# Designs tried in a protein design run: peptides against a protein of PDB entry 6DSZ. Part 343

Target 1, 361 residues: chain A of PDB entry 6DSZ
Amino acid sequence: NYVVTAQKPTAVNGCVTGHFTSAEDLNLLIAKNTRLEIYVVTAEGLRPVKEVGMYGKIAVMELFRPKGESKDLLFILTAKYNACILEYKQSGESIDIITRAHGNVQDRIGRPSETGIIGIIDPECRMIGLRLYDGLFKVIPLDRDNKELKAFNIRLEELHVIDVKFLYGCQAPTICFVYQDPQGRHVKTYEVSLREKEFNKGPWKQENVEAEASMVIAVPEPFGGAIIIGQESITYHNGDKYLAIAPPIIKQSTIVCHNRVDPNGSRYLLGDMEGRLFMLLLEKEEQMDGTVTLKDLRVELLGETSIAECLTYLDNGVVFVGSRLGDSQLVKLNVDSNEQGSYVVAMETFTNLGPIVDMCV

## One batch from the design tools (peptide; made by RFdiffusion4, then SolubleMPNN)

Design b2_p29_7_s2 (from b2_p29_7, 11 letters changed)
Fold by OpenDDE base, seed 1:
Structure b2_p29_7_s2 (fold): chain B 361 residues (1-361), chain A 29 residues (1-29)
Amino acid sequence: as target 1 above (361 residues)
Amino acid sequence: SLVEEALSSLHGDDEKAKALDKKAEEAKK
């Protein structure tokens, strides 16, 4: 009986930041295959709080705060289409992760999308959207009293969705997505009617975006709209304003992940396939009427990290770099560059021992 | 620079910033 000490997964496949343990605590949540690690972010670093085993590989992990919740809830979807909404409860020293709702959202019929599972939450917490299968958008209505996550499908005419997000500031839940057809890649929006269980025409579309447009970032108010990240370009569109940049520096390596720094969407972190860390800056222009519009987009190189699978800004210039291919890192963004022109300093490194191939021998 | 200005605004908590600076310096050793 070799007790193969089942090495814990070390490769990170997702990370999120929010207020999960309390309203006041800043948490880092890390997905490592079937394991969820929960940390509190402190001045001293990451304090481990709990590890949770999931019934499958975590495919989606998103924090959200429904109206009247004091702290964030956690949505998890596994690669086996098990969905749950989790709540953290602490009673003295007893820590419980409560399943508020659960369900299996697998369809009997459908082609799994080649770009994998996408899960998104409406910013107003009206619904969860899932792109699991080509030509289908699955909706889970969010109801506070619903213990069973029930979903329905809406047919998507666009069979090859690359990425999708819910937009901010929309009267109805509105998705923005990049899709591919025989003519290229395009951006489209749809309103999601919960009542009619159908798509309505969204506020805008952009045909013929960059051929390698791969990511949608929903931008909060006051800007609203979305950022589309490609190989060569970054574009902003909100229905009224379009702005595109093509900074040569991003052409060198594909941007693979992003994270919002500011609640208002003024800054984002971008990570590429070479482990370069960038800041995307949304410059504001205040109009005479007091409206805020996007003046410009800028991309600035911060430095180099491990190749990020996911990025999350914590606080005080600290970033968690979740890596699947390399060591995950806690890095600090300094105001002043070092002698090499880098603003990035590694504070902690978390050794990645690779995928534990459970060789059941 | 624009990046330095952007980064300067991330360090709003001076005590945490100092603690993190110290930790970052210790990690360089």
Scores: peptide ipSAE 0.384, ipTM 0.739, DockQ to the pose 0.816
Fold by OpenDDE base, seed 3:
Structure b2_p29_7_s2 (fold): chain B 361 residues (1-361), chain A 29 residues (1-29)
Amino acid sequence: as target 1 above (361 residues)
Amino acid sequence: SLVEEALSSLHGDDEKAKALDKKAEEAKK
């Protein structure tokens, strides 16, 4: 009996950081095709806790904490449109991953979007939003007692959504998205009415953004609003303030991923297609009324890593670089640059044995 | 530099790591 030890997937297609195992534990969760790996971040490095097999390729993986939960819950959507909310439970030495809720969110009618599956969670945990199909925004209301993830669709007039996020600090759940039409790329906002199951007019819009605007970052309070990342420019907008930068360094390679460093959205990591790691800095200006506004945006080159599919800041200047094309890395951001001007030091490298191409047979 | 100032603030919690280690040692007594 040749036990063909099925080679475990090594290519990373998603990573998130939060408090999934407990309120106190810092966790790194890594998606490797159908496999979820759960680690505890320790002073000694990554401690493996659990591996979970999923019923399909993980397409969305997001941590969220509903009001009154002591720890984060995990939302997963698979490429086959199986949605679940997972909870970690430990009872002594027994570790269980509990499915709190599940559902299939596939529609019988709709064109799958060419930009793939987007899943987002409202910062106040009122709903999950899904862009699965062109011209549709799917909403999953978050209800604690509901074991069945029920969804409804809202029609989007904008057929070609590039990226979408929920904004922070909004009375109603509000999405911000980049879309393309025959006139170019634009940014728009909509409020989502759970009651009426429709979009209301959002607080702001920005027509004619950069032609290659590809990512939306929702910025927490006190800044609020969103950052729009393009090929040549990075823009901030919150309805009242607009600011754009065009640092020449980002034009050299396309930014493909981002991660928030600070809970208040003052710093972000950016990764490009060449494996360059940047820090995006939001400079604060305190107004005489005590309001905090964005003074400036800056982009600083930190160094080089593996080509990131995903980035996540852990703690103490440690970053996990999830790579699909290369080796994943645990890197440290040092205060002092090396002789090459790099602030990045690889602490650990996780060999990638190649992408498990799911041959859809 | 701006980057050095930004990075310096990420290393401030070495005291929390030491405080957690100290709590873990106290919980073993």
Scores: peptide ipSAE 0.398, ipTM 0.734, DockQ to the pose 0.218
Fold by OpenDDE base, seed 2:
Structure b2_p29_7_s2 (fold): chain B 361 residues (1-361), chain A 29 residues (1-29)
Amino acid sequence: as target 1 above (361 residues)
Amino acid sequence: SLVEEALSSLHGDDEKAKALDKKAEEAKK
């Protein structure tokens, strides 16, 4: 009887950063199938704090801070539609992960979307949005005292949603999404009414975006709006301003992940299918009235990493590269390029043993 | 360059930056 020691999953399928353990600690949270790893980010690297087994594959993992919370809470959705909100509690040496709320958000009817599960949180923490099924947007209202995560569905006319985010700076929770119809891909916005449980018309739309538009990035204030990433183009839209770039370098490989560097959304990291790491830069223009507008978009190649499933900017030019296909890495972004023109230096590599093929012998 | 300007502003803590640089150089060995 070879006790096949169940090798711990090593492939990363999600990562997030925030202040989960305390208000002061910068954390990196890593999803590895059913495992959640919690680290504190230090000058010496990642300090492990806790590992948590989840009752299913993690499909969504998002940090959020409701009004009056001192630290971030963690929303998790599993591939089996088990939702929970987790809180970190430490009492001396005892570390507990407390379930603040839980629920199952599976519907008995609906076609699971081919592009998988999308989970998003309103920046003002009014709701969680879920795209689980074609033609449905599920809403979980966020209430402090609610231990049971209750959800309702709003019908989407747009059956093929590619990606969706909540926008920043909106009076009502507002989603921005890329969808596909027979005419191509488009961007639309909807306001989400919690009261009426319906969509209202959003502030803007853009018909006929790039045919391979695949990602929405919600941009914080002062810019607001969204970035749409395609195969050939990157576009910005906020209702008042539209700007598009088509840098030849992004045509070589599909951008597959992104992460915001600055709280104000002036810089983003982009990772492609070849493991190239880019910086997307939003150039600011200050108007005479004191308003801030987007002047230009730029994309700059930083270097190469493992193929990122997820990217997380930590601090001081340190980036976690979560990889499903290769080794995950801590990399440093240097000010000066090396002899090869790379700004990327690997600091630590985390061996990916690949998928545990359950060899049932 | 625009990249260098962007990257220079990421290093807000010089002591932490130096510690990380040292770790990066140790990882190359």
Scores: peptide ipSAE 0.384, ipTM 0.737, DockQ to the pose 0.775
Fold by OpenDDE base, seed 5:
Order: sequence, then C-alpha cells, then structure tokens
Structure b2_p29_7_s2 (fold): chain B 361 residues (1-361), chain A 29 residues (1-29)
Amino acid sequence: as target 1 above (361 residues)
Amino acid sequence: SLVEEALSSLHGDDEKAKALDKKAEEAKK
C-alpha cells in the first residue's frame, strides 16, 4: 500500500494582507485551493501561524473590519457557494478560527457567469456583494448578531458584468462595474438600497470605455471614484474628474491583477500575463480650498516576477506574488535599479508543484 | 526618477526595514 501522501496544494489562487490575528500583527493570508494559510509578516519573513481546511475551493477571500471590531474578520466564499465569516481567536497557545457566520448562497436558478465568482465588501461594512450569476447581484447584509448569512438578489439589467467593486465615500453602498453590451464596454454605478432591495441610480456612468476594459479599482478618499484598466488604457473617473492614459508599455500584455499600496490610493501594483510588475501612480493636485484632485496618472515598470494570480503589498517595499502558473514569490522593491533596470528582487520562492492530478486509480 | 522617488517612501529607517533589505541582498547572491 503506497500511502500516496496527498501533497498539499501549492498553486495560489488568492492572497490578502491585513490584521487578522491581532490589531497589531500584519498578516498574509494565502488561498491554495481548499487550504487557507495564515502567516505573520515579520522582519525575518513569513511566520506560519495556522492552516485551515475549507469545505471547497476558495473563490473569494477578503478581509474587512466592521465598526467596533479591534481586528479584521475574514470573508470566504467557496466555489460551491459556501460563505463564512471567520475570526481569529488566541487564548494562550491555543489558536482557534471561529466561524462568526455562515451560509450557502447558491441559487436554484441562474446561469453561472463566465467571468467566474466576484465577491466584494462595502468599505463601510454595510454589505457583501456577490456576482455569481448573469443578471443577478446578490447582497449579504452585514449584521453582527446574525450567525446565519442571509442573502437576497437584485436584478441587474446588465447581463454581462466584467468586474464590479464598491466605491468609497458613498452615503449609500454604491457599486461601480464594467459591463459589455452589443455596443461595447461601459462603466456604470448603482446605489444599493438594503431597505427596498433594489438599485437606485448611481452618481455617474461612462459609456464606450475601451473594448478590453477588464478591471475596476475603487479609489479611497480623498480622490474617490474608480480606475478602469483595459488592454491599452487606464482611466480614472469620479463623476466630476475624468482622466485617461494609454501608456504603450501595458499594450504588450494584459494586466490581470492589482493591489493598493497606499491606504489613500496614491499607488497601486499591477501584474500582467507575462509576469511584469508595474506601479500605477496617482499624482495629486492640491486646490486653493484644500481639496485634493487627481492631476495625472503614471505607469512605471518595476521589473519581472512569476505570473501573478494575485498581488499583495505587505510592508517596507515587500510584495507577495501569488502565482498559480509558476512559483509564488516574496519580492522586495528596491529604490535603486539593477543593471537590467529592474527594481524587483526575489527574496523567497515558494515552489509550485502544479495541479495535483488526482489520478483516481 | 519618478519610480525611485515613489519607492524611496516605502523604505523606513526601522530595524524591520533594515532586516528586510539585508534579506534581499542575501537573495541576490
């Protein structure tokens, strides 16, 4: 009997950074199929704290901090539509991962979207939004006392949503999304009424964006609004300000992931399908009234990494590159370029053994 | 450069930053 020790999955399909173990600890959380790995980010590197088996492939993994919580909670949605909110609890040496809430959010009727599962959290922690099926937006109200995650659907007229995010600084929860129709790709916003369980007209829209517009980045205050990333262009819109750039360097390969560096949304990391790592810079202009506006957008090549499925900025110029196709990496962003003009140095590499082919013998 | 200016602000003078820089230099070898 060869006990084939089932190798643990090594391909990364999600990563997030936050304060999950405590208010003070910086954590890296890594999703590897059904496995969640929790690390503390230290000066020496990644210290493993806990591994958690999930009841299915992790499809969404997001940290959020409701009002009155001292540390972040973790939302997970699996590919089987099992949703949970997890809390880290330590009591001396005893570590437990508590399920604060759980539910199954599967619908009996609906076409699963071709672009897969999208899960988003309102920045003010009023709700979770899910795009699971074409023509439906699922809402999970966030209630602290509710152990059962209950959801409702709102109908989307836009059947082909490409990406969606909650905006920052909105009085009501507001989504911004890229969608496709026969005329091309467009950006639209909707306010989400929890009370009426419907969409209201959002603050702005932009018709006829780039045909390959694929990602929405919600920008925090003071800028607000959203960045739309395409194949050839990057655009910003907040209802009042519009700005577009078409840097030739991004045309070579499709940007596939992003991560915010600054809490105020001044810098982002972008990864493409060739493993190129970019920095997106939001240049500020201070107005005479003390308001901050967007002056310009810049995109700069930092270097090359493994092909990122996900990126997360940790601290002190350190980035985790989660890879599905290659080895995941812990990389340092240096101030000075090397002889090749790269600002990226791999500090640690995590071998990807590829998909475990479950050869059912 | 604009990149160098942007990257310079990510590096702190703290012991953690120095330890990470040392680890990055060791990984270059």
Scores: peptide ipSAE 0.386, ipTM 0.739, DockQ to the pose 0.840

Design b2_p29_7_s3 (from b2_p29_7, 14 letters changed)
Fold by OpenDDE base, seed 2:
Structure b2_p29_7_s3 (fold): chain B 361 residues (1-361), chain A 29 residues (1-29)
Amino acid sequence: as target 1 above (361 residues)
Amino acid sequence: SLVEKALSSLHTDDEAAKALDAKAAAAKA
């Protein structure tokens, strides 16, 4: 019996950055199928801290900081609908990953959505939202004292949700989503009532967006609102301001991932299916009343990387490129372009040995 | 350029930035 030591997964299927190990540490968390890798970001690069085996493929991984927590907590949802909230604890040299809460959020009835599992957290940490099944939005209220993750469903009239996010700066938790109907793709918002367990009418909608609109980016204050990314266009909407651009460069390959660079949402990284790395820039206009509005959107090509499944801006122009199809990379964004016009330099490459093919021998 | 201005503002004058820049320079060589 050759125990083929199952090679550890190397393909990255998610990454997040935050302060998980401490309030001061900048962490990179990497999901590799059933494995969670925790790093501290240092001047020397990524320092490994802990690896955690999960009871299933990680489908959602999000950091969040409830009001009065000193550091971020980690929400994980597996492909088998096991949800948990994890906390990092260190006591001397002993490192523990504590399960603060857990639950199974699988429904007995529902069509699993073809676009897969979406998990989102309200920026004010009031709830977790899950799009698992067509026509359902699952809500997990965030309660500090509850070790059991309880969820309820709200019916969505929109059966084909493409992407969904919680908006920033909303009095009530508000989702913004792209959905498809027979007439095309549209953007809608709903307020989520925890009390009544229903949707209320959201602040705005945009009917007839681009047919290939695929991603929603919730924009922090002061801009607020959302960015909608399509194949040919990038649009911004916040209820009062609408702006659309159609830069020819994005039409060449589908944008598949994004990450916010600035806490205020002034810059984003975008990755496409060809491994091109872009910066999306939000140009501000300060009004006479001191309000900040969006003046313009710009997309700039930075360079080429491995095909990103996920992107995470770390610090000092350093970006982690998590790749499922190729090698993951730690890259530096330089101020000056190289001879090829690229602003991207690979600092470190993490070999991807491909999918673990379960060779049933 | 706009991109250069955007990228310039990502770099801090801290020691950590300098160490990362040195690592990036060493990886380019």
Scores: peptide ipSAE 0.326, ipTM 0.722, DockQ to the pose 0.840
Fold by OpenDDE base, seed 4:
Structure b2_p29_7_s3 (fold): chain B 361 residues (1-361), chain A 29 residues (1-29)
Amino acid sequence: as target 1 above (361 residues)
Amino acid sequence: SLVEKALSSLHTDDEAAKALDAKAAAAKA
């Protein structure tokens, strides 16, 4: 029996930052196929805390903090539709990852969506939403006492959802999504009724967005609403305000990932298929009544990194660039550009040895 | 610039920030 010590996966397929180990610790969590790596972000860099083997390829990995939790919980969905909510517990030197809840959310009937699995969490932690199958939106209600993740489906009339997020500041859980129909791509919102297990009409819609609109970013308060990222344009909409920009620089390569820098959604990092790193800036205007409105959107090129599958801002201008195709990086955003006009400096590089080809022997 | 202003606000004068900046400077060298 040759135990081929399968090389540990090195390709990153997800990353998230938050307070998972404690309320005070800043963590970086990295998904590498079936492996979850947990780090503490320190002044010295990334300190490894624990590695966890998952029962399948991680497809969704999201941190969330239910009301009255002191630290974040971790939602994981695998490519085999195994869902779990994980909690970090430490007692002295003993470190345990506890499964708070689990379930299988696979449907017997449904066409798996060609754009893959999307998992989202309501900012108020009322539910998890899953786009697994065309024409279905799966809801997992979040209940503290529920060890079994139960889900139900709501039918989507929109069969081809491109991306979906929960909006912030909504009385009811509200999704915003880009979908495609024969007329093009559009943005729509729905309220999700847990009680009736149906969609209600959302606060707004935007018909005929850019044909290649690919990502939705939910914007926190005070701005609210969503950013829609396309190939040629970036648009903001919150129901009352619409703003669009078409910076020529983003047309060169498709933006494929994003991450929020500020808790209030004033800045985002964007990564494209060429490894270019951008900052999206939301310029605020404070009105006389104290309301904050979006004045303008700007996109600024920061520099070049490995091709990001995922980005996460850590702290102090440090960004983790999770790469599937290349080496992952820890990069610093400098105030001053280098001689080439780049604000990006690689601090650490994590060698990607390529995909673990499951040689089915 | 707008970029410099945006980036400047990410940097803190904390010792942790200085340590990261020193690490970044060492990686650039």
Scores: peptide ipSAE 0.337, ipTM 0.740, DockQ to the pose 0.840
Fold by OpenDDE base, seed 3:
Structure b2_p29_7_s3 (fold): chain B 361 residues (1-361), chain A 29 residues (1-29)
Amino acid sequence: as target 1 above (361 residues)
Amino acid sequence: SLVEKALSSLHTDDEAAKALDAKAAAAKA
């Protein structure tokens, strides 16, 4: 009996933090190709709870909390377009991952987008949005009673979407996206009508952004709006306020991932292709009417890590650095810099043995 | 600095925080 101990995948291709096991537990969820690893974040570090095999490479992994749920649900989309909503259920020592809903969202006709699969969830949990194919935006309505994930397509005139997010604080679900046309890259917004299954005109647009604008960050209230990350610039727009910075330090390497530190969007972590870790800070200005506006944007270098495929802030200055190319790390952000000026200390390193190339035999 | 102010607000005086700080200190040694 050759127990072929199938080597577990070690390369990280996604990570998220939330309350998946309970309302009180802080969880780290890690996607490693077809494998989902679930940890509880403790004072001692990461405690493994469950590992789940998926029916394909995880392409999207997002936590969300529908109104009246006590804990987060997990949306997963695979590279084979299998979608599911998962719930953690514990009954004594028995741990089950329950599929609340599932479906295949593949279209028979469509050009797969060159920038890959994008999956986003409306902050109010009204829908899931998927950019799978050029010229199409797929919508999955979120309904509690629906065990089958049904989707519909809305035609998108913008064929070359680079990144897309749902905005916060919108009466209707509103997407913000970077797209490319022959004139350059632009930002546009659309409201998504679930009733009419169409786009309505969004609240704002920004034509002629930076040519290498690659990422959209939706900013929570009270700021609202979006941050657009480029190669040379970081811009904020909410319809009323526009602000751009071009810090020379980000020009050296492309920012490839981000994660929100504060629930109110005051701070973000940014990772670049050289393994540099930055903090993006949104400086507040309180107006006399009690409105909060963006005063300034700042980018500060924290230190160096493994090259992040994904970042997630846990708690107490602890960050998980998910790496595909190198070792993943649990790092601490210190208040004081070391002798080299770094605020980053590696607490734990997770050896990456490389991607398991599924040799399709 | 601005960074130090931003980072200082992430640290809590909780026992869990002290244990993580002790683990971080042990990893630095």
Scores: peptide ipSAE 0.308, ipTM 0.723, DockQ to the pose 0.836
Fold by OpenDDE base, seed 5:
Structure b2_p29_7_s3 (fold): chain B 361 residues (1-361), chain A 29 residues (1-29)
Amino acid sequence: as target 1 above (361 residues)
Amino acid sequence: SLVEKALSSLHTDDEAAKALDAKAAAAKA
């Protein structure tokens, strides 16, 4: 009996931070193929709490807090389209991960999108949105009492969605997406009607964005709107304000991931394909009427890390760099740069043994 | 700098912050 000690997956394909174990605990959740690792963030570092095997490769992993929940719930979608909502429950020393809701959201007919699975949650927890197939947007209504995740499709006229997010501060759930057509890449918004199961016209659109516009960041209030990241430019739009920057420093390598630092969306971390870590800063302008508007966007190089598949800000300038291609890292952002001009220091490195090729023998 | 101002506001003076800073300092050494 060769106990092939199946090496645990080490390549990170997703990470999120929130309050999953309790309202007070700061958690780091790491997706490694079919495995979910749950940590508590402590002064000493990452304390492991639980590992969970999933019914397939984790494709989406998002924390969300519905109204009346004391702690975050976890949405997971697998590459086999198994969806679940998980809750952490502790009773003394017994730790259980409870499935609050589950469902399979696979369609019988549809072309899987080349850009893979996108899963997003409305900031007000009204619905989950899924881009699984070209020309379809799948909606899972969030109902507290529903143990079965039911979904419906809305047809998208835009066949080639690049990225999509829910916007903040919208009366109805509103998506913002980058799409490509024969004329180029564009940004559009739609309101999602749960009642009518259709799209309504969204608050704004921007035609002919940068040809390589690849990422949408939904910006919280008070700014609202979205940031669109391209190869050469970063743009902001909220319906009333448009602002674009083209910092030369981002042209060298494609930005591939982002994470919000501030709850109000004033700062973001950006990671590129070379492992460069940037800070995106939103400068505010306070108007005489007390309204806050975007004054400027800035991008600053912080330093270098492993090539990030995902980034998540923890606390106190600590960032988890989830890497698929290299070692994952816990890094500190320092106030003072080193001799090389870097603000980044690796605190801990997590060896990546490479992709477990599941040789299904 | 702008970046230094941005980064300075991420640091807290709590004991958890100090322990993380000590861990970061030890990893830099």
Scores: peptide ipSAE 0.321, ipTM 0.728, DockQ to the pose 0.839

